# Peptides against a protein of PDB entry 4IGA: the designs that were tried, part 55

Target 1, 116 residues: chain A of PDB entry 4IGA
Amino acid sequence: KRVLIVDDAAFMRMMLKDIITKAGYEVAGEATNGREAVEKYKELKPDIVTMDITMPEMNGIDAIKEIMKIDPNAKIIVCSAMGQQAMVIEAIKAGAKDFIVKPFQPSRVVEALNKV

## One batch from the design tools (peptide; made by RFdiffusion4, then SolubleMPNN)

Design b1_p18_5_s4 (from b1_p18_5, 8 letters changed)
Fold by OpenDDE base, seed 4:
Structure b1_p18_5_s4 (fold): chain B 116 residues (1-116), chain A 18 residues (1-18)
Amino acid sequence: as target 1 above (116 residues)
Amino acid sequence: MEEIEKRYEEVEKIIKSL
């Protein structure tokens, strides 16, 4: 399966890329904001999306909503910071299939990838 | 690990209450 990684932080994208590839998944591509995520989803047609919802310059929830319009069967795993319960709730309502709370263990990422 | 699990449980409880 191919994964689109969405996060404004280069470090986080690199970390997720390492975890995802070591788990036997392929990285379809990367996006640095919600708008790019929507564009990349259309272009790459990934099987799974990891979506940061704490991006300072864009609302990750909006990206989820737009992707769900493109593909109602999209498999989106949101990544959130501690204390962002409200945003996680909104992400789930928008159609996210699972959530990961930062900081996370690599095994938790793999578990989420396997479940969606 | 326990702290992370607690955070998940907190969010899950909120989601279940919706």
Scores: peptide ipSAE 0.030, ipTM 0.608, DockQ to the pose 0.561
Fold by OpenDDE base, seed 2:
Structure b1_p18_5_s4 (fold): chain B 116 residues (1-116), chain A 18 residues (1-18)
Amino acid sequence: as target 1 above (116 residues)
Amino acid sequence: MEEIEKRYEEVEKIIKSL
């Protein structure tokens, strides 16, 4: 399966890329904000999206909503910071299938990828 | 580690209430 990685932090994208590839998944591409995420989703048609919540230009919640309009069956895993319970709930309401909390263990990422 | 686990549990409880 192919994964689109969405996070404004380059280091976080690199970390996720390493975990995702070592788990046997392919990285379809990367996005650095919610607007780019929507554009890349249309372009790359990934099987799974890892979605950061707090990003410039467009946040992850709005990106989820837009992606779900395009593909109601989109498989989106939200990546959230500690203490962002309300935002995680909003992401789930918007259509996210699972969530991981930063800082995360690689095994938790793999679990989420395998679940969706 | 324990703090992170607690965060997951708290969020999961809220999700189940939706």
Scores: peptide ipSAE 0.125, ipTM 0.691, DockQ to the pose 0.479
Fold by OpenDDE base, seed 1:
Order: structure tokens, then C-alpha cells, then sequence
Structure b1_p18_5_s4 (fold): chain B 116 residues (1-116), chain A 18 residues (1-18)
């Protein structure tokens, strides 16, 4: 399965890329903001999306909503920081299938990838 | 790790209540 990684932080994208690749998944590509995520989803047709919803000055919820309009069967795993429970809830309501809370263990990411 | 697990469980409980 191919994964689109969405995060404004290059370090986080690198970390996720390493975890995803070592777990036997392919990285379809990367996006650095919600608009780019929507564009990349259309372009790459990934099987799974990891979506940071706590990025500064970016609304990951809107990106989820737009992707769900494109593909109602999209498999989106949201990544959230501590204290952002309301945003996680909204992400789930918007159609996200699972969530992981930062900081996370690699095994938690793998678990989420395997379950969606 | 315990703190991380607590965060997951807390959010999961909220989601299950929706």
C-alpha cells in the first residue's frame, strides 16, 4: 500500500517516511500543507494518508473534508499533538479512520496503518 | 509510554461516546 505523508515539518515527514517504509509500505509522496495534500491526493491516488491536524496556520480538518469529497473511501490517519482532543474529534467527524497522538511510537504508526 | 497510552485511551473514550 502507498502512503501520502502530510506534515509541514520536514523532520516529522522524514520520521514517518522511515517508519512507513520499514513497515513494508511505500511512500507515495509528501505534502507540506492542506492544499498541497488535496492536490497530491488527486495526483498520486494513495491508499492511505497520514495527516497532521495540529500544524500551525493550517487546517488539517479542511484538508480531510476536501479529500473525502474526492474519495469518500479515503483512509486518513490523523496525527495530533497533546491537548488537541477537540481537533481529533472533528477530524474523526470529517471522516478520518484513525488517529495517533504525538509523540508516538513507531509501533503505533504501524498499528494504525495495518488497521485502516 | 504510560502517558501516551492515557492520551490514546482518553481520546478513544470520547470518540466512542459520539
Amino acid sequence: as target 1 above (116 residues)
Amino acid sequence: MEEIEKRYEEVEKIIKSL
Scores: peptide ipSAE 0.047, ipTM 0.648, DockQ to the pose 0.559
Fold by OpenDDE base, seed 3:
Structure b1_p18_5_s4 (fold): chain B 116 residues (1-116), chain A 18 residues (1-18)
Amino acid sequence: as target 1 above (116 residues)
Amino acid sequence: MEEIEKRYEEVEKIIKSL
């Protein structure tokens, strides 16, 4: 399966790329904000999206909503910071399938990838 | 790690209640 990684932090994208690749998944591409995520979803048609919803410049919830309009079967795993419970709930209501709380263990990422 | 596990459990409880 192919994964689109969405996070404004280059370090986080790198970390996720390593975990995803070692788990036997392919990285379809990367996006650095919610708008780019929607564009890349259309372009790459990934099987799974990891979505940062704690980006300071853009709320990832809007990206989830737009992706779900494009593909109601989209498999989105949200990545959230500690203390952002309300945003996680909102992301799930918007259509996200699972969530990961930062900081996370690699095994948690793999678990989420395998379940969606 | 216990602290991280507690955070997951807390959020999971909320999600399961939706």
Scores: peptide ipSAE 0.123, ipTM 0.697, DockQ to the pose 0.587

Design b1_p18_6_s1 (from b1_p18_6, 8 letters changed)
Fold by OpenDDE base, seed 3:
Structure b1_p18_6_s1 (fold): chain B 116 residues (1-116), chain A 18 residues (1-18)
Amino acid sequence: as target 1 above (116 residues)
Amino acid sequence: MEEIEKKAKELLERNKKE
């Protein structure tokens, strides 16, 4: 399966790329904000998306909503430092399948990838 | 709404453990 990695932090994208590839998944591409995420989703048609929330241009919640309009069956895993219940609820309502709070263990990401 | 809230709590508990 191919994964689109969305995060404004280059270090985080690198970390996720390492975890994803070590777990046997392919990286379809990367995006640095929500607008790019939507564009890349349409272009690459990834199987899974890892989505940050706090990003410039367009935040992760809005990106989830836009991607769900494109593909109601999209598999989106949120990875965010904002681990408040309200934010998790908002992400799930938008269509996210999982929510991982930063900082996270690699095993948590692998579990999420395997279940979606 | 209640189903989502329940799932949210479960996810948060899981994340706290790790």
Scores: peptide ipSAE 0.420, ipTM 0.856, DockQ to the pose 0.959
Fold by OpenDDE base, seed 1:
Structure b1_p18_6_s1 (fold): chain B 116 residues (1-116), chain A 18 residues (1-18)
Amino acid sequence: as target 1 above (116 residues)
Amino acid sequence: MEEIEKKAKELLERNKKE
């Protein structure tokens, strides 16, 4: 399966890329904000998306909503430092399948990838 | 909405365990 990694932090994208690759998944591409995420989803048609929430241009919640309009079957895993209940609710409401709070263990990401 | 809240709580608890 192919994963689109969405995070404004280059370091975080690098870390996720390592985890995803070592878990046997392919990295379809990267996006640095929600607008790019939507564009890349259309372009790459990934199987899974890892989505940050706090990003410039367009936040992750809005990106989830837009991706879900494109593909109601999108498999989106949120990875965010914003682990408040309200944010988790908003992400699930928007269509996210999972929500991983930063900082996280690699195994948590792998488990999410395997289950969505 | 209740189901969403339940799911959210479950996810939060899961994240706490790791």
Scores: peptide ipSAE 0.444, ipTM 0.861, DockQ to the pose 0.977
Fold by OpenDDE base, seed 5:
Structure b1_p18_6_s1 (fold): chain B 116 residues (1-116), chain A 18 residues (1-18)
Amino acid sequence: as target 1 above (116 residues)
Amino acid sequence: MEEIEKKAKELLERNKKE
C-alpha cells in the first residue's frame, strides 16, 4: 500500500518515511501543509494518509474534511502533538480512522497502518 | 456524537499504554 505523509516538519516526515518503508509500505509522496495534502491526494490517490494537525495555510482537520469530500473511503491516520480529547473528537468527526499522539513509538504507527 | 466520543476515548487509551 502507498502512503501520503503530511507534516510541516521535515524531521517528522523523515521519521515517518523510515517507519513506513521499514514496515513494508511505499511512500506515495509528501505534503507540508493541508492545501498540499489535498492536492497530493488528488494527484497520487494514496491508500493511506498520515496527517499532522498544526500546519500553516490549512490545518489538518480542514485537510481531512477536504480529502473526505474527494474520497469518502479515505484512510487517514492523524499524527499530532495535540492529543487533547477535544482535538481527537474533532479529527474523528472529520473522518480520521486513528489518532497517534507525538511523541510516539514506531510500533504505534505500524499498528495504525496495518489496522486501517 | 456518542459513538465518536467513545472512539476518541479508545484512541487516547491506546496512546497512554505506550
Scores: peptide ipSAE 0.457, ipTM 0.865, DockQ to the pose 0.979
Fold by OpenDDE base, seed 4:
Structure b1_p18_6_s1 (fold): chain B 116 residues (1-116), chain A 18 residues (1-18)
Amino acid sequence: as target 1 above (116 residues)
Amino acid sequence: MEEIEKKAKELLERNKKE
């Protein structure tokens, strides 16, 4: 399966890329904000998206909503430091399938990839 | 909303345990 990685932090994208590839998944591409994420989703049509929340231009919640308009069957895993219940609820309402709180163990990401 | 809140709780508990 092919994964689109969305995070404004280069270090985090690199970390996720390593985890994803070692788990046997392909990285379809990367996005650095929510607007770019929507554009890349249209272009690449990935199987899975890892989505940060706090990003410039467009945040992850809005990006999830826009992606769900494009593809109601999108498989989006949120990865965010904002692990508050209210934020998790908002992400699920928007259409996210999972929510991983930073900092995380690689096994948590792999589990999410395998389950969505 | 109830199901969403339940799911949110499950996800938070999973993140907490790992």
Scores: peptide ipSAE 0.457, ipTM 0.866, DockQ to the pose 0.973

Design b1_p18_6_s2 (from b1_p18_6, 8 letters changed)
Fold by OpenDDE base, seed 4:
Structure b1_p18_6_s2 (fold): chain B 116 residues (1-116), chain A 18 residues (1-18)
Amino acid sequence: as target 1 above (116 residues)
Amino acid sequence: MKEIEERAKELLEKNESE
């Protein structure tokens, strides 16, 4: 399966890329904000998306909503430092399948990839 | 909304248990 990695932090994208590839998944591409995420989703049609929330241009919640308009069956895993109940609720309402709070263990990401 | 809140609770507990 191919994964689109969305995060404004280069270090975080690198970390996720390492986890994803070591878990046997392919990285379809990367995006640095919500607008790029939507564009890359349309272009690459990945199987799974890892989505940050706090990003410039367009935040992760809005990106999830836009991706769900494109593909109602999109599989989106949120990875965010904002682990507040309200944010988790908003992400699920938008269409996210999972929500991983930063900092996280690699096993948590792998589990999410396998189950989504 | 009830199901969403329940799912959110599950996810929060899952993340906290790590």
Scores: peptide ipSAE 0.573, ipTM 0.899, DockQ to the pose 0.921
Fold by OpenDDE base, seed 3:
Structure b1_p18_6_s2 (fold): chain B 116 residues (1-116), chain A 18 residues (1-18)
Amino acid sequence: as target 1 above (116 residues)
Amino acid sequence: MKEIEERAKELLEKNESE
């Protein structure tokens, strides 16, 4: 399966890329904000998306909503430092399948990838 | 809404247990 990695932090994208590839998944591409995420989703049609929340241009919640308009069957895993109950609720309402709080264990990401 | 809240609670507990 192919994964689109969305995060404004280069270090985090690199970290997720390492975890994803070691788990046997392919990285379809990367995006640095919500607007790029939507564009890349249209272009690449990935099987799974890892989605940051706090990003410039467009935040992760809005990006989830836009991607769900494009593909109601999109498999989106949120990965964010914003682990408050209200934020988790908003992400699930928007269509996210999972929510991983930063900092995280690599195994948590792998489990999410395998279950979506 | 209740289903979403329950799912959110499960996810919070899962992440906290790491």
Scores: peptide ipSAE 0.555, ipTM 0.894, DockQ to the pose 0.923
Fold by OpenDDE base, seed 5:
Structure b1_p18_6_s2 (fold): chain B 116 residues (1-116), chain A 18 residues (1-18)
Amino acid sequence: as target 1 above (116 residues)
Amino acid sequence: MKEIEERAKELLEKNESE
């Protein structure tokens, strides 16, 4: 399966790329903000998306909503430092399948990839 | 909404257990 990685932090994208590839998945591409994420989803048609929340241009919640309009069956895993109950509720409401709080263990990401 | 809240609770507990 192919994964689109969305995060404005280069280090985080690198970390996720390592975890994803070691778990046997392919990285379809990367995006650095929500607007780019929507564009890349249309272009790459990934199987799974890892989505940050706090990003410039367009935040992760809005990006999830836009991707779900494109593909109601999109498989989106949120990965964010904002682990408040209200944010988790908003992400699930928008269509996210999972929510991983930063900092995280690599095994948590792998589990999410395998179950989504 | 209750289903979403239950899912959110599940995810919060899951992340806290890591």
Scores: peptide ipSAE 0.580, ipTM 0.901, DockQ to the pose 0.920
Fold by OpenDDE base, seed 1:
Structure b1_p18_6_s2 (fold): chain B 116 residues (1-116), chain A 18 residues (1-18)
Amino acid sequence: as target 1 above (116 residues)
Amino acid sequence: MKEIEERAKELLEKNESE
């Protein structure tokens, strides 16, 4: 399966890329903000998306909503430092399948990838 | 909404248990 990695931090994208590839998944591409995420989703048609929340231009919640309009069956895993209950609720309401709070263990990401 | 809140609670507990 192919994964689109969305995070404004280059370091985080690198970390996720390492985890994803070591787990046997392919990285379809990367996006640095929510607008790019939506565009890349249409372009690459990935099987799974890892989505940051706090990003410039367009935040992750709005990106999830837009992607879900494009593909109601999208498999989106949120990876965010914002682990407040309200934010988790908003992400799930928007259509996210999972929510991983930063900092996280690689096994948590792998588990999420395998489950969605 | 109740189901969403329950799911959110489950996810928070899961993340905290790690």
Scores: peptide ipSAE 0.564, ipTM 0.896, DockQ to the pose 0.989

Design b1_p18_6_s3 (from b1_p18_6, 7 letters changed)
Fold by OpenDDE base, seed 3:
Structure b1_p18_6_s3 (fold): chain B 116 residues (1-116), chain A 18 residues (1-18)
Amino acid sequence: as target 1 above (116 residues)
Amino acid sequence: MKEIEEKAKELLERNKSL
């Protein structure tokens, strides 16, 4: 399966890329904000998306909503430092399949990838 | 929605334990 990695932090994208590839998944591409995420989703049609929330241009919640308009079957895993209940609820309402709070263990990401 | 809230609580608890 191919994964689109969305995060404004280069370090976080690198970390996720390492986890994803070691878990046997392919990285379809990367995006640094929600607008790029939507564009890359349309272009690459990845199987899974890892999605940050707090990003410039377009936040992760809005990106989830836009991606769900494009593909109602999109598999989106949120990875965010904003682990408040209200934010998790909002992400799930938008269409996210899972929510991982930063900082996280690599195994948590792998489990999410395997389950969506 | 209650079901979403319950799922959110489960996810938060899961993340806390790691």
Scores: peptide ipSAE 0.411, ipTM 0.853, DockQ to the pose 0.962
Fold by OpenDDE base, seed 4:
Structure b1_p18_6_s3 (fold): chain B 116 residues (1-116), chain A 18 residues (1-18)
Amino acid sequence: as target 1 above (116 residues)
Amino acid sequence: MKEIEEKAKELLERNKSL
């Protein structure tokens, strides 16, 4: 399966890329904000998306909503430092399948990839 | 909304336990 990694932090994208590839998944591409995420989703048609929330230009919640318009069957895993119940609710309402709170263990990401 | 809140609770508990 191919994964689109969305995070404005280069270090976080690097970390996720390492986890994803070691778990046997392919990285379809990367995006640094919500607008780019939507564009890359249309272009790459990945199987899974890892999505940050707090990003410039377009936040992760809005990006989820736009991706779900493109593909109602999109498999989106949120990865965010904002582990508040209200934010998790908003992400699920938008269409996210999972929500991983930063900082996380690599195994948590792998479990999410395997289950979405 | 109730179902979503339950799912949110589940996810938060999962994140906490790992």
Scores: peptide ipSAE 0.437, ipTM 0.860, DockQ to the pose 0.962
Fold by OpenDDE base, seed 1:
Structure b1_p18_6_s3 (fold): chain B 116 residues (1-116), chain A 18 residues (1-18)
Amino acid sequence: as target 1 above (116 residues)
Amino acid sequence: MKEIEEKAKELLERNKSL
């Protein structure tokens, strides 16, 4: 399966790329904000998306909503430092399948990838 | 919304257990 990694932080994208590839998944591509995420989703048609929330241009919640308009069957895993209940609720409402709070263990990401 | 709230609680607990 192919994964689109969305995070404004290069460090985080690198970390996720390492986890994803070691788990046997392919990295379809990367996006640095929500607008790029939507564009890359259309372009790459990934199987899974890892989505940050706090990003410039377009935040992760809005990106989830836009991706879900494109593909109601999108498999989106949120990875965010904003682990408040309200944010988790908003992400799930938007269409996210999972929500991983930063900082996280690699195994948590792998479990999420395997489940969606 | 009740289902979503329950799912949110589940996910939060899951993250805590790490």
Scores: peptide ipSAE 0.430, ipTM 0.858, DockQ to the pose 0.981
Fold by OpenDDE base, seed 5:
Structure b1_p18_6_s3 (fold): chain B 116 residues (1-116), chain A 18 residues (1-18)
Amino acid sequence: as target 1 above (116 residues)
Amino acid sequence: MKEIEEKAKELLERNKSL
């Protein structure tokens, strides 16, 4: 399966790329904000998306909503430092399948990839 | 909405357990 990684932090994208590839998945591409995420989803048609929330241009919640309009069956895993219940609720309402709070263990990401 | 809240609680507990 192919994964689109969305995060404005280069370090975080690098970390996720390592975890994803070691788990046997392919990285379809990367995006650094919500607008780019929507564009890349249309272009690459990934199987899974890892999505940050706090990003410039367009935040992750809005990006989830736009991707779900493109593909109602999209598999989106949120990865965010904003682990408040209210934010988790908003992400699930938008269409996310999972929510991982930063900082996280690699095994948590692998579990999410395998179950989504 | 209640189903979403339960899912949110589940996810938060999963994150705490690791």
Scores: peptide ipSAE 0.444, ipTM 0.861, DockQ to the pose 0.974

Design b1_p18_6_s4 (from b1_p18_6, 8 letters changed)
Fold by OpenDDE base, seed 3:
Structure b1_p18_6_s4 (fold): chain B 116 residues (1-116), chain A 18 residues (1-18)
Amino acid sequence: as target 1 above (116 residues)
Amino acid sequence: MEEIEKRAEELLARNEAE
């Protein structure tokens, strides 16, 4: 399966890339904000998306909503430092399948990838 | 809303456990 990684932090994208590839998944591409995420989803048609929330231009919640308009069956895993219940609720309401709070263990990401 | 709130609580509990 192919994964689109969305995060404004280069280090975080690198970390996720390592975890994803070691778990046997392919990285379809990367996006640095919500607008780019929507564009890359259309272009790459990934099987799974890892999505940050706090990003410039367009936040992760809005990106989830836009991707769900494109593909109601999109498999989106949120990875965010914003681990408040209200934020998790908003992400799930928008269409996210899972929510991982930063900092996280690699095994948490792998399990999320395998479950969606 | 209730189901979403329950799901959110489950996810938060899981993230805390790991």
Scores: peptide ipSAE 0.466, ipTM 0.863, DockQ to the pose 0.971
Fold by OpenDDE base, seed 1:
Structure b1_p18_6_s4 (fold): chain B 116 residues (1-116), chain A 18 residues (1-18)
Amino acid sequence: as target 1 above (116 residues)
Amino acid sequence: MEEIEKRAEELLARNEAE
């Protein structure tokens, strides 16, 4: 399966890329904000998306909503430092399949990838 | 909404267990 990694932090993208590749997944591409995420989803048609929430240009919640308009069957895993209940609820309402709070263990990400 | 709230609680509990 191919994964689109969305995070405005280069360090986080690198970390996720390492986890994803070591778990046997292919990295379809990367996006640094929600607008790029939507564009890359259209272009790459990934199987899975890892989605940050707090990003410039367009936040992760709005990006999830836009991606779900494109593909109602999109498999989106949120990875965010914004771990409050209200944010998790909003992400699930938007269409996210999982929500991983930063900081996380690599195994948590792998489990999420395997389950979606 | 109840199911979404339940799902959110489950996810938070899952993350806390890590």
Scores: peptide ipSAE 0.472, ipTM 0.866, DockQ to the pose 0.980; fails the geometry check
Fold by OpenDDE base, seed 4:
Structure b1_p18_6_s4 (fold): chain B 116 residues (1-116), chain A 18 residues (1-18)
Amino acid sequence: as target 1 above (116 residues)
Amino acid sequence: MEEIEKRAEELLARNEAE
């Protein structure tokens, strides 16, 4: 399965790429903000998306909503430091399948990838 | 809405356990 990694932080994208590839998944591509995420989703049609929330240009919640318009069956895993209940609720409402709070263990990401 | 809130609580509990 192919994964689109969305995070404005280069270090976080690198970390997720390492986890994803070691888990046997392919990285379809990367996006640095929500607008780019939507564009890349259209272009790459990945099987799974890891989505940050706090990003410039377009935040992760809005990106989730736009991706869900494109593909109602999109498999989106949120990875964010914004682990408040209100934010988790918003992400689930938008269509996210999982919500991983930063900092996280690699096993948590792998479990999410395997389950969605 | 009720189920979404419950799902959110479950996800938060899981993240805290990690």
Scores: peptide ipSAE 0.491, ipTM 0.871, DockQ to the pose 0.979
Fold by OpenDDE base, seed 5:
Structure b1_p18_6_s4 (fold): chain B 116 residues (1-116), chain A 18 residues (1-18)
Amino acid sequence: as target 1 above (116 residues)
Amino acid sequence: MEEIEKRAEELLARNEAE
């Protein structure tokens, strides 16, 4: 399966890319904000998206909503430092399948990839 | 809404257990 990685932090994208690749998944591409994520989703048609929340231009919640309009069957895993209950609720309402709080263990990401 | 809140609680508990 192919994964689109969305995060404004280059280090985080690198970390996720390593985890995703070692778990046997392919990286479809990367996006650095929510607007770019929507564009890349249309272009790449990935099987899974890892989505940050706090990003410039467009935040992750809005990006999830827009991606779900494009593909109601989109598989989106949120990865965010914003682990408040209210934020998790908003992400699930938007259509996210999972929510991983930073900092996380690589095994948590792999488990999410395997289950969505 | 109730089901979403339950799902959110499950996810938070799961993350804390890691």
Scores: peptide ipSAE 0.500, ipTM 0.873, DockQ to the pose 0.983

Design b1_p18_7_s1 (from b1_p18_7, 9 letters changed)
Fold by OpenDDE base, seed 3:
Structure b1_p18_7_s1 (fold): chain B 116 residues (1-116), chain A 18 residues (1-18)
Amino acid sequence: as target 1 above (116 residues)
Amino acid sequence: SDEEIKKKAEEILKRNEE
């Protein structure tokens, strides 16, 4: 399966890329904000998306909503430092399948990838 | 539904605490 990685932090994208590839998944591409995420989703049609929340241009919640308009079957895993109950509820309400809190264990990401 | 969303959120929150 192919994964689109969305995060404004280059270090985080690199970390996720390492985890994803070591787990046997392919990286379809990367996006640095919510607007790019929507554009890349249209272009690449990935199987899975890892989605940051706090990003410039467009935040992750809005990006989830826009991607769900494009593909109601999109498989989106949120990966964010904003792990409050209200944020988790909002992300799930928008269409996310899982929510991983930063900092995270690589195994948590792998489990999420395998379950979506 | 709102109830289903709450349940899913609670499961995720518990998982993230492990």
Scores: peptide ipSAE 0.525, ipTM 0.909, DockQ to the pose 0.799
Fold by OpenDDE base, seed 4:
Formats: C-alpha cells, structure tokens, sequence
Structure b1_p18_7_s1 (fold): chain B 116 residues (1-116), chain A 18 residues (1-18)
C-alpha cells in the first residue's frame, strides 16, 4: 500500500517515512500543508494518508474534509501533538480513521497502518 | 451519529494511553 505523508515539519515527515518504509509500505509522496495534501491526494491517489493538524495555509481538519469530498473511502490517520479529546472528536467527525498523539512509538503508527 | 463518534474517539484516546 502507498502512503501520503502530510506534515509541515520536515523532521516529522522524515521520521514517518522511515517508519512507513520499514513497515513494508511505500511512500507515495509528501505534503507540507493541507492545501498541498489535497492536491497530492488528487494526483497520487494514495491508499493511506498520515495527516498533521497544525499546518499553515490549511489545517489538517479542513484537509481531511476536502479529501473526503474527493474520496469518501479515503483512509486517513491523524498524527498530531494536539491529542485533546475535542480534537480527536473533530478529526473523527471529519472522516479520520485513527488519531496518533505525538510523541509516538513506531509500533503505534504501524498498528494504525495495518488496521485502517 | 455523534454518540458513535464519541465512542470511537474514546477508544482512540484509550489506545493512545497504552
């Protein structure tokens, strides 16, 4: 399966890329904000998306909503430092399948990839 | 439903605490 990695932090994208690749998944591409995420989703049609929330231009919640308009069957895993209950609820309402709180263990990401 | 979403969120929150 191919994964689109969305995070404004280059270090986080690198970390996720390493985890995803070592888990046997392919990285379809990367995006640095929500607008780019939507564009890359249309272009690459990945199987899975890892989505940050706090990003410039367009936040992760809005990006999830836009991707779900493009593909109602999109598989989106949120990865964010904002692990508050309210934010988790908002992400699930928008269409996310899972929500991983930063900092995270690689195993948590792998489990989410396997279950989505 | 909103209740189903809240239940899913609670499950995710619990998983993140493990």
Amino acid sequence: as target 1 above (116 residues)
Amino acid sequence: SDEEIKKKAEEILKRNEE
Scores: peptide ipSAE 0.508, ipTM 0.906, DockQ to the pose 0.883
Fold by OpenDDE base, seed 1:
Structure b1_p18_7_s1 (fold): chain B 116 residues (1-116), chain A 18 residues (1-18)
Amino acid sequence: as target 1 above (116 residues)
Amino acid sequence: SDEEIKKKAEEILKRNEE
């Protein structure tokens, strides 16, 4: 399966890329903000998306909503430092399948990838 | 439903505590 990695931090994208590839998944591409995420989703049609929340231009919640309009069956895993209950609820309400809090263990990401 | 969303959120929160 192919994964689109969305995070404004280059180091985080690199970390996720390493985890994803070592787990046997392919990285479809990267996006650095929510607007790019929506555009890349249309372009690459990935199987899975890892989505940051706090990003410039467009935040992750809005990006989830827009992607879900494009593909109601989208498989989106949130990866964010903002792990409070209200944010988790909002992400799930928007359409996310999982929510991983930063910092995370690689196994947590792998389990999420395998489950969606 | 809102209840289902809350349930899912609770499950996720518990998982993140592991």
Scores: peptide ipSAE 0.516, ipTM 0.906, DockQ to the pose 0.879; fails the geometry check
Fold by OpenDDE base, seed 5:
Formats: C-alpha cells, structure tokens, sequence
Structure b1_p18_7_s1 (fold): chain B 116 residues (1-116), chain A 18 residues (1-18)
C-alpha cells in the first residue's frame, strides 16, 4: 500500500517515512500543509494518509474534510501533538480512522497502518 | 452518529494512554 505523508516539519516527515518503509509500505509522496495534501491526494491517489493538524495555509482538519469530499473511503491517520479529547472527536467526525499523539512509538504507527 | 464518534474517540484516547 502507498502512503501520503502530511506534516509541515521536515524531521517528522523523515521519521514517518522511515517507519512506513520499514513496515513494508511505500511512500507515495509528501505534503507540507493541508492545501498541498489535498492536491497530492488528487494527483497520487494514495491508499493511506498520515495527517498533521497544526499546519500553515490549511490545517489538518480542513484537509481531512476536503479529502473526504474527493474520496469518501479515504483512509486517514492523524498524527499530532494535540491529543486532547475535543481534537480527537473533531478529527474522527471529519473522517479520520485513527489519531496518534506525538510523541509516539513506531509500533503505534505500524499498528494504525495495518488496521485502517 | 455523534454517539458512535464519541465511542471511537474514547477507544483511541485509551489506546494512546497505553
């Protein structure tokens, strides 16, 4: 399966890329904000998306909503430092399948990838 | 439903605490 990685932090994208590839998945591409994420989803048609929340231009919640309009069956895993109950509820309501809080263990990401 | 969303969120929150 092919994964689109969305995060404004280069280090985080690198970390996720390592975890994803070691788990046997392919990285379809990367995006640095929500607007770019929507564009890349249309272009690459990934199987899974890892989505940050706090990003410039367009935040992760809005990006999830836009991707779900494109593909109601999109598989989106949120990965964010904002692990409050209200934010988790908002992300799931928008269409996300899972929500991983930073900092995280690599096994948590792999588990999420395998279950969506 | 909103109830189902809240239930899913609670499961995720529990998982993240482990």
Amino acid sequence: as target 1 above (116 residues)
Amino acid sequence: SDEEIKKKAEEILKRNEE
Scores: peptide ipSAE 0.527, ipTM 0.909, DockQ to the pose 0.881

